Peptides against a protein of PDB entry 5TUV. Designs and how they scored, part 48

Target 1, 107 residues: chain A of PDB entry 5TUV
Amino acid sequence: KEVIDRLRYLKAEIEDLELKERELDQQKLWLQQSIKNVMDDSINNRFSYVTHEDICNCFNGDTLLAIQAPSGTQLEVPIPEMGQNGQKKYQINLKSHSGPIHVLLIN
Target 2, 107 residues: chain B of PDB entry 5TUV
Amino acid sequence: AQECQNLEVERQRRLERIKQKQSQLQELILQQIAFKNLVQRNRHAEQQASRPPPPNSVIHLPFIIVNTSKKTVIDCSISNDKFEYLFNFDNTFEIHDDIEVLKRMGM

## One batch from the design tools (peptide; aimed at target 1 P70)

Design b2_p24_4 (made by RFdiffusion4)
Pose (drawn by RFdiffusion4):
Structure b2_p24_4 (pose): chain A 104 residues (1-83, 87-107), chain B 106 residues (1-49, 51-107), chain P 24 residues (1-24)
Amino acid sequence: KEVIDRLRYLKAEIEDLELKERELDQQKLWLQQSIKNVMDDSINNRFSYVTHEDICNCFNGDTLLAIQAPSGTQLEVPIPEMGQKKYQINLKSHSGPIHVLLIN
Amino acid sequence: AQECQNLEVERQRRLERIKQKQSQLQELILQQIAFKNLVQRNRHAEQQARPPPPNSVIHLPFIIVNTSKKTVIDCSISNDKFEYLFNFDNTFEIHDDIEVLKRMGM
Amino acid sequence: MSNFIFKYDEKVEEEGVKIFNPFS
């Protein structure tokens, strides 16, 4: 039948696709780890910053609010319902204080 | 028969997912070289100049919140711990450290 | 990889608020 070996063929490709994903899952997990190791060198943390000019060049006009918080800080944004509509940002930081810079 | 329809849908799924994973994989690589160059760029600027800490500098990780000039922004801290509440009377946008690094080149 | 944890719905962007996260 046309269908029974449309199976054997498809069932012979997905394992190549399955192993490819396993490989891609391993590559991503120790690429992320190598990224973590670089952003926590003490020398590299010393220069891991951006200036006002950089932000202004990438955001034309308007009011800009820069919010800095430690890693793992959770940001929660609810739906713009009505109660006047509500546009709000819920910030939860357990590892430390937050720093807010008003960009001009 | 429906064991044929199930695997064709599953195949495309795996394909569409494996493709997106290869995309975020190179984006992660781009994230590292952009971070390395950003560090190398700041070290070079410090040899021609040190900028003060609370001003003119934003440390990673961070977010950029963009809204209109006529938009009022309120900041509230309550009795509950480890909570921050920002209110806007109008719409806003949030951008990440990764995107700003891309917009500036590397 | 982002160091922030985002929690929002798809309806948030449909109704006007835009959140740009490459690793969503």

Design b2_p24_4_s1 (made by RFdiffusion4, then SolubleMPNN; from b2_p24_4, 7 letters changed)
Fold by OpenDDE base, seed 1:
Structure b2_p24_4_s1 (fold): chain B 107 residues (1-107), chain C 107 residues (1-107), chain A 24 residues (1-24)
Amino acid sequence: as target 1 above (107 residues)
Amino acid sequence: as target 2 above (107 residues)
Amino acid sequence: MSEFIFNYSEEVEKEGVKIHNPFK
């Protein structure tokens, strides 16, 4: 009796959780599309930038590279390996399919 | 019963997924707000200055910031069309996306 | 907002490379 009742309760709760999860999935999809629409708006796009000052205020003490690239640009960070000269290689690979990549030295 | 235990595990699994999805949703909401605030700031700033900023003085979204030690040697290889970049570092680095930068800016 | 497509392993972080992304 107790086991059967517990099973029924758990099954009912899981069904409720399934509904909640699907709801969240739909909300995420909607919000992602909303963000894209807002960012792609001509006026918003015109003003979608940060300044050198903005970056400098956020970071200090290091060399700073700003890399601007089109949406969908692929960024690869390979596992560092020893180079031919015995130096460990740290690298970033960028590949854009829709436009040029721009790099700025900030600091 | 084994079935009861299995359902309890499944329930907990779903609860954790829901929690993660709720957190992701909140992050997306904050991103949208931050972006709108950025746009408003820039619009106001340009109105006050009566001109847009110089093209090379701003970083347009989407972008990433790479920070590394001032002592780090950076080598960059660029394709002819500037669609591909290869950065080589002789030491470690950090990558920050535009979302994280906007957070640091307080947007 | 960032629409870079990241391709990396968590092993890079063990090597001192840090990637700050809310959806990492």
Scores: peptide ipSAE 0.487, ipTM 0.900, DockQ to the pose 0.815
OpenDDE base, seeds 2, 3, 4, 5: peptide ipSAE 0.486, 0.484, 0.487, 0.487; ipTM 0.899, 0.899, 0.899, 0.899

Design b2_p24_4_s2 (made by RFdiffusion4, then SolubleMPNN; from b2_p24_4, 10 letters changed)
Fold by OpenDDE base, seed 2:
Structure b2_p24_4_s2 (fold): chain B 107 residues (1-107), chain C 107 residues (1-107), chain A 24 residues (1-24)
Amino acid sequence: as target 1 above (107 residues)
Amino acid sequence: as target 2 above (107 residues)
Amino acid sequence: MSEFIFNYSKEVEKQGVKIHNIFD
């Protein structure tokens, strides 16, 4: 029956897609590790920075805070809630586990 | 048949996930290239200047940029070890990761 | 990259906070 043939075809295709997805997952992990290795290289790490000029060229008109923190730093942005005075509270919570956080005011 | 329709839906879901993962891989490749370009730029710049950039003039990766209005009042609470930061804003803000910054820089 | 671990709900963005993270 045509339906049976279609089912067989779809099942086979889905199996192929599963393999493809797993392949992509492995490639992602490999590439992420590659990037990590490149960034952790002593020479590359020494030069892994941007300048104030770089940031200013990317943004304009507003207050810019540059927050440098170690990899794995947790950033939490709670849902803005009304404060005691009826004003919404906009917050950023940062928690590092492997090193200090450094903040720079760009402009 | 209903079973055929269910498999077709699953097939489509997998195709979409694969497409998304392929896009993410492309982004990771571009990120790696951008980082290498950044390192190369900085190495060349420091070589020409015969000195590293002044401290606090650069932002080391990884970092985020917080963008908010000039009128926004920002309060910051810092732990003694500088591992924890709490930012309070009286208005909305935007957060940009270093990846986006490198993109905007054209790396 | 994407070294920061972002923990937020989409409701945050509805309240005007914009977070630009390519992988989130």
Scores: peptide ipSAE 0.414, ipTM 0.893, DockQ to the pose 0.878
OpenDDE base, seeds 1, 3, 4, 5: peptide ipSAE 0.410, 0.409, 0.409, 0.027; ipTM 0.894, 0.893, 0.894, 0.853; seed 5 fails the geometry check

Design b2_p24_4_s3 (made by RFdiffusion4, then SolubleMPNN; from b2_p24_4, 7 letters changed)
Fold by OpenDDE base, seed 3:
Structure b2_p24_4_s3 (fold): chain B 107 residues (1-107), chain C 107 residues (1-107), chain A 24 residues (1-24)
Amino acid sequence: as target 1 above (107 residues)
Amino acid sequence: as target 2 above (107 residues)
Amino acid sequence: MSEFIFKYSEQVEKEGVKIHNIFK
């Protein structure tokens, strides 16, 4: 039956797509590890920074906060809620487990 | 048949996921290239200057940039060990990770 | 890469907070 043939075709294609997706997942994992290795290199780590000029060139006319923290630092942005005075509260929570957090004001 | 329709929906879902994963992989590749370019730029700059930049003039990776209006009032609470930060804004803000910043820098 | 661990919901962006992270 034609329906049976269509079903077989679709199932075979889905199986091929599953293989492709797994391949991409493996490639992502490999690439992530590669990037980590490059960044953890002592020489690369020494030069892994941007300047105030770099940031100012990317953003214009606003207040800019640069927050540097150790890898793995948790950044939480809760859903803005209305305060008691009727003003919405916009908030950022930062939590580091391996070192201090540094904040720089850039204008 | 209903079964054929179900499989076609699944097929389309998988195709979209694969497309998204391919895009993410491309971004990761570009990130690695951007980082290497950043390191090369900084090494060259320090060689020409014959000295490293002042400690507070650069932002080391990893970092984020918070962008908000000049009129935004920002309050910050910091723990004694500087491991925990709470930022309060009276208006909306934008967060940019270091990856996006490198991209904007043209690295 | 070394990264911050972001914790937020989609509702945050609907409220006007924009988070630019490719690994949302």
Scores: peptide ipSAE 0.490, ipTM 0.898, DockQ to the pose 0.809
OpenDDE base, seeds 1, 2, 4, 5: peptide ipSAE 0.484, 0.489, 0.490, 0.488; ipTM 0.899, 0.898, 0.898, 0.898; seed 4 fails the geometry check

Design b2_p24_4_s4 (made by RFdiffusion4, then SolubleMPNN; from b2_p24_4, 8 letters changed)
Fold by OpenDDE base, seed 2:
Structure b2_p24_4_s4 (fold): chain B 107 residues (1-107), chain C 107 residues (1-107), chain A 24 residues (1-24)
Amino acid sequence: as target 1 above (107 residues)
Amino acid sequence: as target 2 above (107 residues)
Amino acid sequence: MSEFIFKYSKEVEEQGVKIHNIFK
């Protein structure tokens, strides 16, 4: 029946798509590792920075904080809630496990 | 048949995930290129200046940028070891990762 | 490159906080 043939076709295609997705997942992991290796290179690491000018050119009109932290630093943004004083609280929680966090006021 | 429809929905869902993963992979490639360009730029700049930039004038990767209104009051609590930071804002803010910054820089 | 581990809910963005992370 036509429906049976369609089902067979769809099942086969889904199987192929599963393989494709796994391939992409593997490629992503490989590329992420490649980027990590490039960034961890001593020379590259030495020059892996942006300037205040770079940041200012990307943003304007606001207060800008630059937060540098080691890879793996946890950044939590809780749901803004009303404080006891009636003011809505907006928060950022940072937790590093491998080194200090450095904060710069850009403007 | 209902089974056929279910498989078609599943097929479409997988196709969308694959599309998203392909896009992410492309972004990772661009990120790697951007990083290499950044390193080259900085190496050249330091060669021309015959010195590294002042330590407080640069932001080392990885980093994030937090931008908020100039009227926003920001309070920061820091642990003794500088491994934990708590930021309190009296208004909304935006967070930008270093990847976005490099893109905005045209790297 | 940005290897911060972001932890937040969609409600955060609904409340006006914008988080620009391509891998969120």
Scores: peptide ipSAE 0.476, ipTM 0.897, DockQ to the pose 0.856
OpenDDE base, seeds 1, 3, 4, 5: peptide ipSAE 0.463, 0.466, 0.467, 0.467; ipTM 0.898, 0.897, 0.897, 0.897; seed 4 fails the geometry check

Design b2_p24_5 (made by RFdiffusion4)
Pose (drawn by RFdiffusion4):
Structure b2_p24_5 (pose): chain A 104 residues (1-83, 87-107), chain B 106 residues (1-49, 51-107), chain P 24 residues (1-24)
Amino acid sequence: KEVIDRLRYLKAEIEDLELKERELDQQKLWLQQSIKNVMDDSINNRFSYVTHEDICNCFNGDTLLAIQAPSGTQLEVPIPEMGQKKYQINLKSHSGPIHVLLIN
Amino acid sequence: AQECQNLEVERQRRLERIKQKQSQLQELILQQIAFKNLVQRNRHAEQQARPPPPNSVIHLPFIIVNTSKKTVIDCSISNDKFEYLFNFDNTFEIHDDIEVLKRMGM
Amino acid sequence: TIVTENVTVTLGEPGKPINLKTTD
C-alpha cells in the first residue's frame, strides 16, 4: 500500500529528527551555561553596563523608564481590562532592591 | 491510516520546533559576542576618561519601559514584601537588555 | 508581542528576550 510505507519512511526520519533535537538540547544547555560563566566574572560584571546616549539612540523620543533589578526578578503584566483601563507592571524582587533611571 | 495522519502532523511539529531551536541557538551566540564587545567597549572608554554609579549608567540585567510624554507613571510599594507596582494611564512598551544591545550594534 | 493574557516573564534569562506591547 501507499500508506504503509509512507509510514516506514516517516518512521525512519523522525529518529534523525529526534537525535537532532537531543543534540540541539545539549548544545543549548551548555551554551547557556557558558553565558552564565561570562556574566559572572568580577571583571566582566564591572563593565556590564549601558549609558544614556546608547538608550537614546535606540529609542526615538518619548519618556523612557529604565528599570534595573537582580537576576530572577519576575515581571507580571495583566490584561488591559477596565475597572478606566488598567496598564500596570507587577515587579517582584527577592534578591535585592530595584534601581529606576529616568532617561532624558 | 490515522497513524499516518498523526506522524505527518508530528513530523512538521518536530521540524518547526527543531528550526526554532536552531534560531535561538545562534541568538544565544550573538548574545555572548555582543556582551563581550560591550565589555571591551566600556573598558576602552574608561581609558580615555570613570562614570559615576547612579547616573549615566544602567547595569545588566534591565528593562526599558517606553510610553508617551503625556502618560503619567506611578510607582507604588505596599505592605507586602518584594513587590513593586507601576501604573500607567496609557499604553506602554517593554524592551529587554538583549534587544538594546542589538540595536546599538554589539 | 501584544498582551492578551496574563504574562509573567523572568529577567536575566538567557535566550528569552522580553518584548511586550499593550494596546487599547

Design b2_p24_5_s1 (made by RFdiffusion4, then SolubleMPNN; from b2_p24_5 with T1M N6K T22Y T23V)
Fold by OpenDDE base, seed 5:
Structure b2_p24_5_s1 (fold): chain B 107 residues (1-107), chain C 107 residues (1-107), chain A 24 residues (1-24)
Amino acid sequence: as target 1 above (107 residues)
Amino acid sequence: as target 2 above (107 residues)
Amino acid sequence: MIVTEKVTVTLGEPGKPINLKYVD
């Protein structure tokens, strides 16, 4: 008797949670689209940048590369492999489909 | 019963996913706010300077920051159209996106 | 996130953070 009641309760709760999860999924999609719209706005796009100083203030003492690429650019980071000399190879692969990639050396 | 246990596990899994999705929504809200703040900052800065910054002095969104040691040797292969980049590092590196930078900037 | 497997990500997508680190 208690088992049956517990089963009913759990099933009902799971159903409610499914609804909540779907709601959150929809909210995420709408918010993502909202952000895209804001970023694609002509005025916002014009001013959507950071400075060298901004970057330098965020990081300490190392070599910093800033890589700007169009939205949708694919970034691949493979598992490090051993080179012929036994040195590990650390690699970044970038592929854009809509525009050129720009690289700046910050420091 | 075993069925009750299975449903309880499922319930907990769903609760955890919901919590994660709620957190993701919060992050999206924050990054939207950060972006808007960035735009406002830059607009005011350019108004005060009465000119836009030099093209190569700023990094336009979206971008990533690659952080590596000063001793790291970086090799880069670029396609003719600059749509494809291959970076090779002889040492470890870190990648940070623009959203993280905005957070560090206090936006 | 520490890279322990091949990672493929897309730049400029809201809600999809990119934080990667190669380690020794």
Scores: peptide ipSAE 0.544, ipTM 0.912, DockQ to the pose 0.883
OpenDDE base, seeds 1, 2, 3, 4: peptide ipSAE 0.534, 0.542, 0.540, 0.538; ipTM 0.910, 0.909, 0.910, 0.911

Design b2_p24_5_s2 (made by RFdiffusion4, then SolubleMPNN; from b2_p24_5, 7 letters changed)
Fold by OpenDDE base, seed 2:
Structure b2_p24_5_s2 (fold): chain B 107 residues (1-107), chain C 107 residues (1-107), chain A 24 residues (1-24)
Amino acid sequence: as target 1 above (107 residues)
Amino acid sequence: as target 2 above (107 residues)
Amino acid sequence: MIVTENVVKTLGTPGEPIHLITTD
């Protein structure tokens, strides 16, 4: 029966796709670790920065805050909600666990 | 048959996930390349200047950029150890990560 | 990404981009 043959074919293909997906998941993990290793290298870490000029060249026309924090710092942005004073609250919460946070006003 | 249709839907779902994961891997590769290019640029620049940049003149990775209107009032509350920051804005804002900045820089 | 719920992100994680936009 055509339907039965199609079912068998689809099941086999799905199994192959599952293997491919798992392969990609593993590759992502390895690549992420590779990037971390490169960034954590002492020499690379020493030169892992951008300048004020770099930022200004990327953005213009608004107030720009550059917030540098240690890797692993948690960023929380609550959904804007109406405050007690009748104005929506737009908020950023930062929590570092390994070092101080540094903020620069670019413009 | 309904089962055949269900498997076809699953097949398509898996194909889409695979496509997304392939794209994510490509982005990770580009991120690593961009980082290496950044390091190379800065290393060369410091060699030419025979000195590192002033500490407060650069933004070290990782960082985020907060973009908001110049009319936006920003209040910042900082913990004693500078491990926690609370930013309050009276208007909307946009956050960009360091990877996007590197892309915009052409790294 | 438009912030339509509380968002929590971690800085410095490759492959986990942070692009957030708050709206009125």
Scores: peptide ipSAE 0.651, ipTM 0.916, DockQ to the pose 0.912
OpenDDE base, seeds 1, 3, 4, 5: peptide ipSAE 0.651, 0.649, 0.648, 0.631; ipTM 0.917, 0.917, 0.917, 0.917

Design b2_p24_5_s3 (made by RFdiffusion4, then SolubleMPNN; from b2_p24_5, 10 letters changed)
Fold by OpenDDE base, seed 3:
Structure b2_p24_5_s3 (fold): chain B 107 residues (1-107), chain C 107 residues (1-107), chain A 24 residues (1-24)
Amino acid sequence: as target 1 above (107 residues)
Amino acid sequence: as target 2 above (107 residues)
Amino acid sequence: MVVTEKVVRTLGTPGEPIDLKYVD
């Protein structure tokens, strides 16, 4: 029957798409690990930085905070809630597990 | 048939996920290229200057940039070991990671 | 991305961008 043939066709196509998606997932993991290896290289790590000028060239006329922290540091941004003074609270929470956090005021 | 429609919906869902994952892979490749370009730039700059930059003049990866109005009042609470930070803002802000900065730098 | 729920991110993970903003 035509409907049965259509079902078989769709199931076969979905199976092919499943294989493709798994392939992409594995490629993502491979690239992520490759990037980590490149960044963890002693020479690359030594030169993995930006300057104040670099940051200032990327943003205009506002207060800029640069927060450097070890890989794996947790960043939490809660939804805004009303504070004591009737104003909304805007917060950033940072927790490092392997080293200190450094904050620089750029401008 | 209803079963055919269900499979067609599933097919479309998988196609969209595959498209998204392909885009994510492209971004990862660009991130790796950008990082390598950053390292190359810094190595060349230090060679020309015959010295490394002062320790407090650069921001090491990984980092985030917080962008807010110059009128925004920022309060920060820090743990003794500098492993935990709590920022309070009286107005809205934006957070951008190091990869976004590298993109804006043209790396 | 506009923060509409509590957001948790980890620094230094390739392929996991941090692009957040508060809005009124």
Scores: peptide ipSAE 0.629, ipTM 0.916, DockQ to the pose 0.886
OpenDDE base, seeds 1, 2, 4, 5: peptide ipSAE 0.626, 0.625, 0.626, 0.627; ipTM 0.916, 0.915, 0.917, 0.917

Design b2_p24_5_s4 (made by RFdiffusion4, then SolubleMPNN; from b2_p24_5 with T1M T8V V9Y E13T K16E T23V)
Fold by OpenDDE base, seed 4:
Structure b2_p24_5_s4 (fold): chain B 107 residues (1-107), chain C 107 residues (1-107), chain A 24 residues (1-24)
Amino acid sequence: as target 1 above (107 residues)
Amino acid sequence: as target 2 above (107 residues)
Amino acid sequence: MIVTENVVYTLGTPGEPINLKTVD
């Protein structure tokens, strides 16, 4: 029957798709590690920076804070909620485990 | 048949996941390229200037950019070791990572 | 991305973008 043939086809295709998905997962992990290695390279690390001008060219008209932190630093942004004083809270929490955090006011 | 429909749903789910994974992989590739271009730019710039940029004039990766109104009041609490930061804003803000900045820079 | 729930990110992880905004 047509249904039987369709089932057979779908099962075979799903198997192929499963293989493809696993391949992509492996490629992602590989590339993530590759990027980490490139960024951790001593020479690349030395030149892994942007300037104030770079940032200013990307944004305009507002207050810009640049927060540099070690890789692995945890960034928490809670849902804005009403504070006890009736003011809505907008908050950023940062926690580093490997080094100090540095904040720069760009403009 | 119900079984056929179930497999069709599964096939579609897998196809969507694969599409998402392919997109994520492409983004990773672009990130790596952008980083390498950044390093190359900075190396060339320092060669032309015959010196590295002043320490306080650059932002080292990884970093985030916080963008908020000029009218926004920002309070910051810092731990003694500078490993923990708490930012309080009286208005909304945006956060952009270093990859977004590199994209805007055309890297 | 608009913050509609408490979010936690890790800086410096390739493939994990951090682009968000808070809203009123």
Scores: peptide ipSAE 0.580, ipTM 0.914, DockQ to the pose 0.904
OpenDDE base, seeds 1, 2, 3, 5: peptide ipSAE 0.572, 0.572, 0.579, 0.576; ipTM 0.913, 0.911, 0.913, 0.914; seed 1 fails the geometry check

Design b2_p24_6 (made by RFdiffusion4)
Pose (drawn by RFdiffusion4):
Structure b2_p24_6 (pose): chain A 104 residues (1-83, 87-107), chain B 106 residues (1-49, 51-107), chain P 24 residues (1-24)
Amino acid sequence: KEVIDRLRYLKAEIEDLELKERELDQQKLWLQQSIKNVMDDSINNRFSYVTHEDICNCFNGDTLLAIQAPSGTQLEVPIPEMGQKKYQINLKSHSGPIHVLLIN
Amino acid sequence: AQECQNLEVERQRRLERIKQKQSQLQELILQQIAFKNLVQRNRHAEQQARPPPPNSVIHLPFIIVNTSKKTVIDCSISNDKFEYLFNFDNTFEIHDDIEVLKRMGM
Amino acid sequence: VEEPYVSETLKEGLSSGFIYKEVE
C-alpha cells in the first residue's frame, strides 16, 4: 500500500530528526553554560555596562526608563483590563535592590 | 491510516521546532560576541578618559521601558517584601539588554 | 484595545537576567 511505506519512510526520518534535536539540546545547554562563565568573570562584570548615548541612539524620542536588577529577577505584566485601563509592571527581586535610571 | 496522519503532523512539528532551536542557537552565539565586544569597547574608552557609577552607566542585566512623554509613571513599594509596582496611565513597551546590544551593533 | 509591547527575547526566555511572566 501507498500508506504503509509512507509510514516506514517517515518512521525512518524522525530518528535522524530525534538525534538532531538531542544534539541541538546538548549544544544549547553548554553554550548557555559558556555564556554564564563569561558574564561572571570579575573583570568582565566590571565592563558589562551601557551609557546614555547608546540608549538614545537606539530609542528615538519619548521618555525612557532604564530598570536594572540582579539576575533571576522576575517581571510580571498583567492584561490591560479595565477597573480606567491598567498598565502595570510587577517586579520581584529576591537577590537585591533595583536601580532605575531616567534617560534623557 | 491515522498513524500516518499522526506522524506527518509530528514530523513537521519536530522540523519546525528543530529549526527554531538552530535559530536561538546562533542568537546565543551572537549574544556572546556582542558581549565580548561591548566589554572590549568599554575598556578602550576608559583608556582615553572613569565614568561615575550611578550616572551615565547601566549595568547588565537591565530592561528599557519606553512610553510617551505625556505618560505619567508611578513607582509603588508596599508592605510585602521583594515587590515593585510600576503604573502607567498609557501603553508602554519593554526592551531587553540583548536587543539594545544588537541595535548598537555589538 | 492596545496591548503593551514586550520583546521577543523576554517571551522566548532568552534573557539571562529577567524572568518574564504574563499574568492572566

Design b2_p24_6_s1 (made by RFdiffusion4, then SolubleMPNN; from b2_p24_6, 11 letters changed)
Fold by OpenDDE base, seed 4:
Structure b2_p24_6_s1 (fold): chain B 107 residues (1-107), chain C 107 residues (1-107), chain A 24 residues (1-24)
Amino acid sequence: as target 1 above (107 residues)
Amino acid sequence: as target 2 above (107 residues)
Amino acid sequence: MEVPKISESLLKGLSPGIKYKKVE
């Protein structure tokens, strides 16, 4: 009785949630494409930069490296593990497929 | 009933996924707005200066910022075509993408 | 020594350009 009613309710709600989730997935894809289009626009691309001052205002006290890379560049940060010398390995791996990577020392 | 419990679990899982997707959409919207604000700021700044900034004074999107201690030793290996970079650190670091930087800038 | 900190946007794959790949 009550269980049957609850089952019917849950099944109906799950169906609605499935529709909602699919809607959100489509919206995400649309928005991601929109962002790409905006960033790839010639005028926007011309002005799509930050300054050294911008970066320095966001961070304090440490060494700051700015790494500019083409869209689609793969970033890997392995979990620190003990190296052959007994030291933990702190690494950043970058691989671009469409152009060179550029590194700037900010401070 | 076990079936009812299973559906409750599924319902909750779907609700959580939907919540996460909604949050991601909001972040993407804010990202696009921040980017547009950045472009507008830079256009205005260049108009006021009557010239573009020096080429090496700006960081073009997309980029990441690596923040580490002043005492951290950084070793960098670069491929011939500069498509691959391997950074080795003797200590930990932080990585911040352009999205986070724009947030910190108040865009 | 602690694990490197990565921005949430990278972790979530929300970055439009550079893509973070979790290793291990």
Scores: peptide ipSAE 0.533, ipTM 0.911, DockQ to the pose 0.843
OpenDDE base, seeds 1, 2, 3, 5: peptide ipSAE 0.036, 0.035, 0.042, 0.034; ipTM 0.857, 0.854, 0.857, 0.858

Design b2_p24_6_s3 (made by RFdiffusion4, then SolubleMPNN; from b2_p24_6, 12 letters changed)
Fold by OpenDDE base, seed 5:
Structure b2_p24_6_s3 (fold): chain B 107 residues (1-107), chain C 107 residues (1-107), chain A 24 residues (1-24)
Amino acid sequence: as target 1 above (107 residues)
Amino acid sequence: as target 2 above (107 residues)
Amino acid sequence: TEIPKISESLLKGLSLGIKYKKVT
């Protein structure tokens, strides 16, 4: 009897959680679209950049590559595996569907 | 009894997902704020300088930063349309997205 | 040597434009 009551309670709670999760999903979509709209605005787009100085202030002591790519570009970083020569292969794969990718060496 | 336990596990799983989604929403809000701050900074800076920065001196969003040792050898293979890039490194690296950079910049 | 480090925001798919896809 207690089990039956507990089951009813849990089922009801799970239904509430499902509703909450769907609400959050919708909010996420809305925010993502909002951000996209802000970034796509002509004025904002014109000024949507960082400088070499900005990057150098954020990082130090190493080689820095800046890779600019269109929104939606796919980034893949395979788990390093042993190559034919017995050395691990460290790779980055980038695939854009809407425009060219640009690479800058910062330092 | 077993059904009760199964539902409790599911309940907990859903609660964790909800928490994660709530956190993601907060991050999205912060991203939007950071972006707006970046735009404002750049607009002000260009107004003060009375000119835009040189085209190759800035990195337009979206972008990623690849950080690797100065000793790392980097090879790059690109498609003819520059839509696909394959980077090969002889050592490990770090990847930082534009969101992290903006955070480090204090935006 | 260590595996490459990727920002948490990329891992979570929160990046503004570039999307990380995990290679199994």
Scores: peptide ipSAE 0.611, ipTM 0.919, DockQ to the pose 0.822
OpenDDE base, seeds 1, 2, 3, 4: peptide ipSAE 0.606, 0.603, 0.605, 0.601; ipTM 0.918, 0.915, 0.917, 0.918

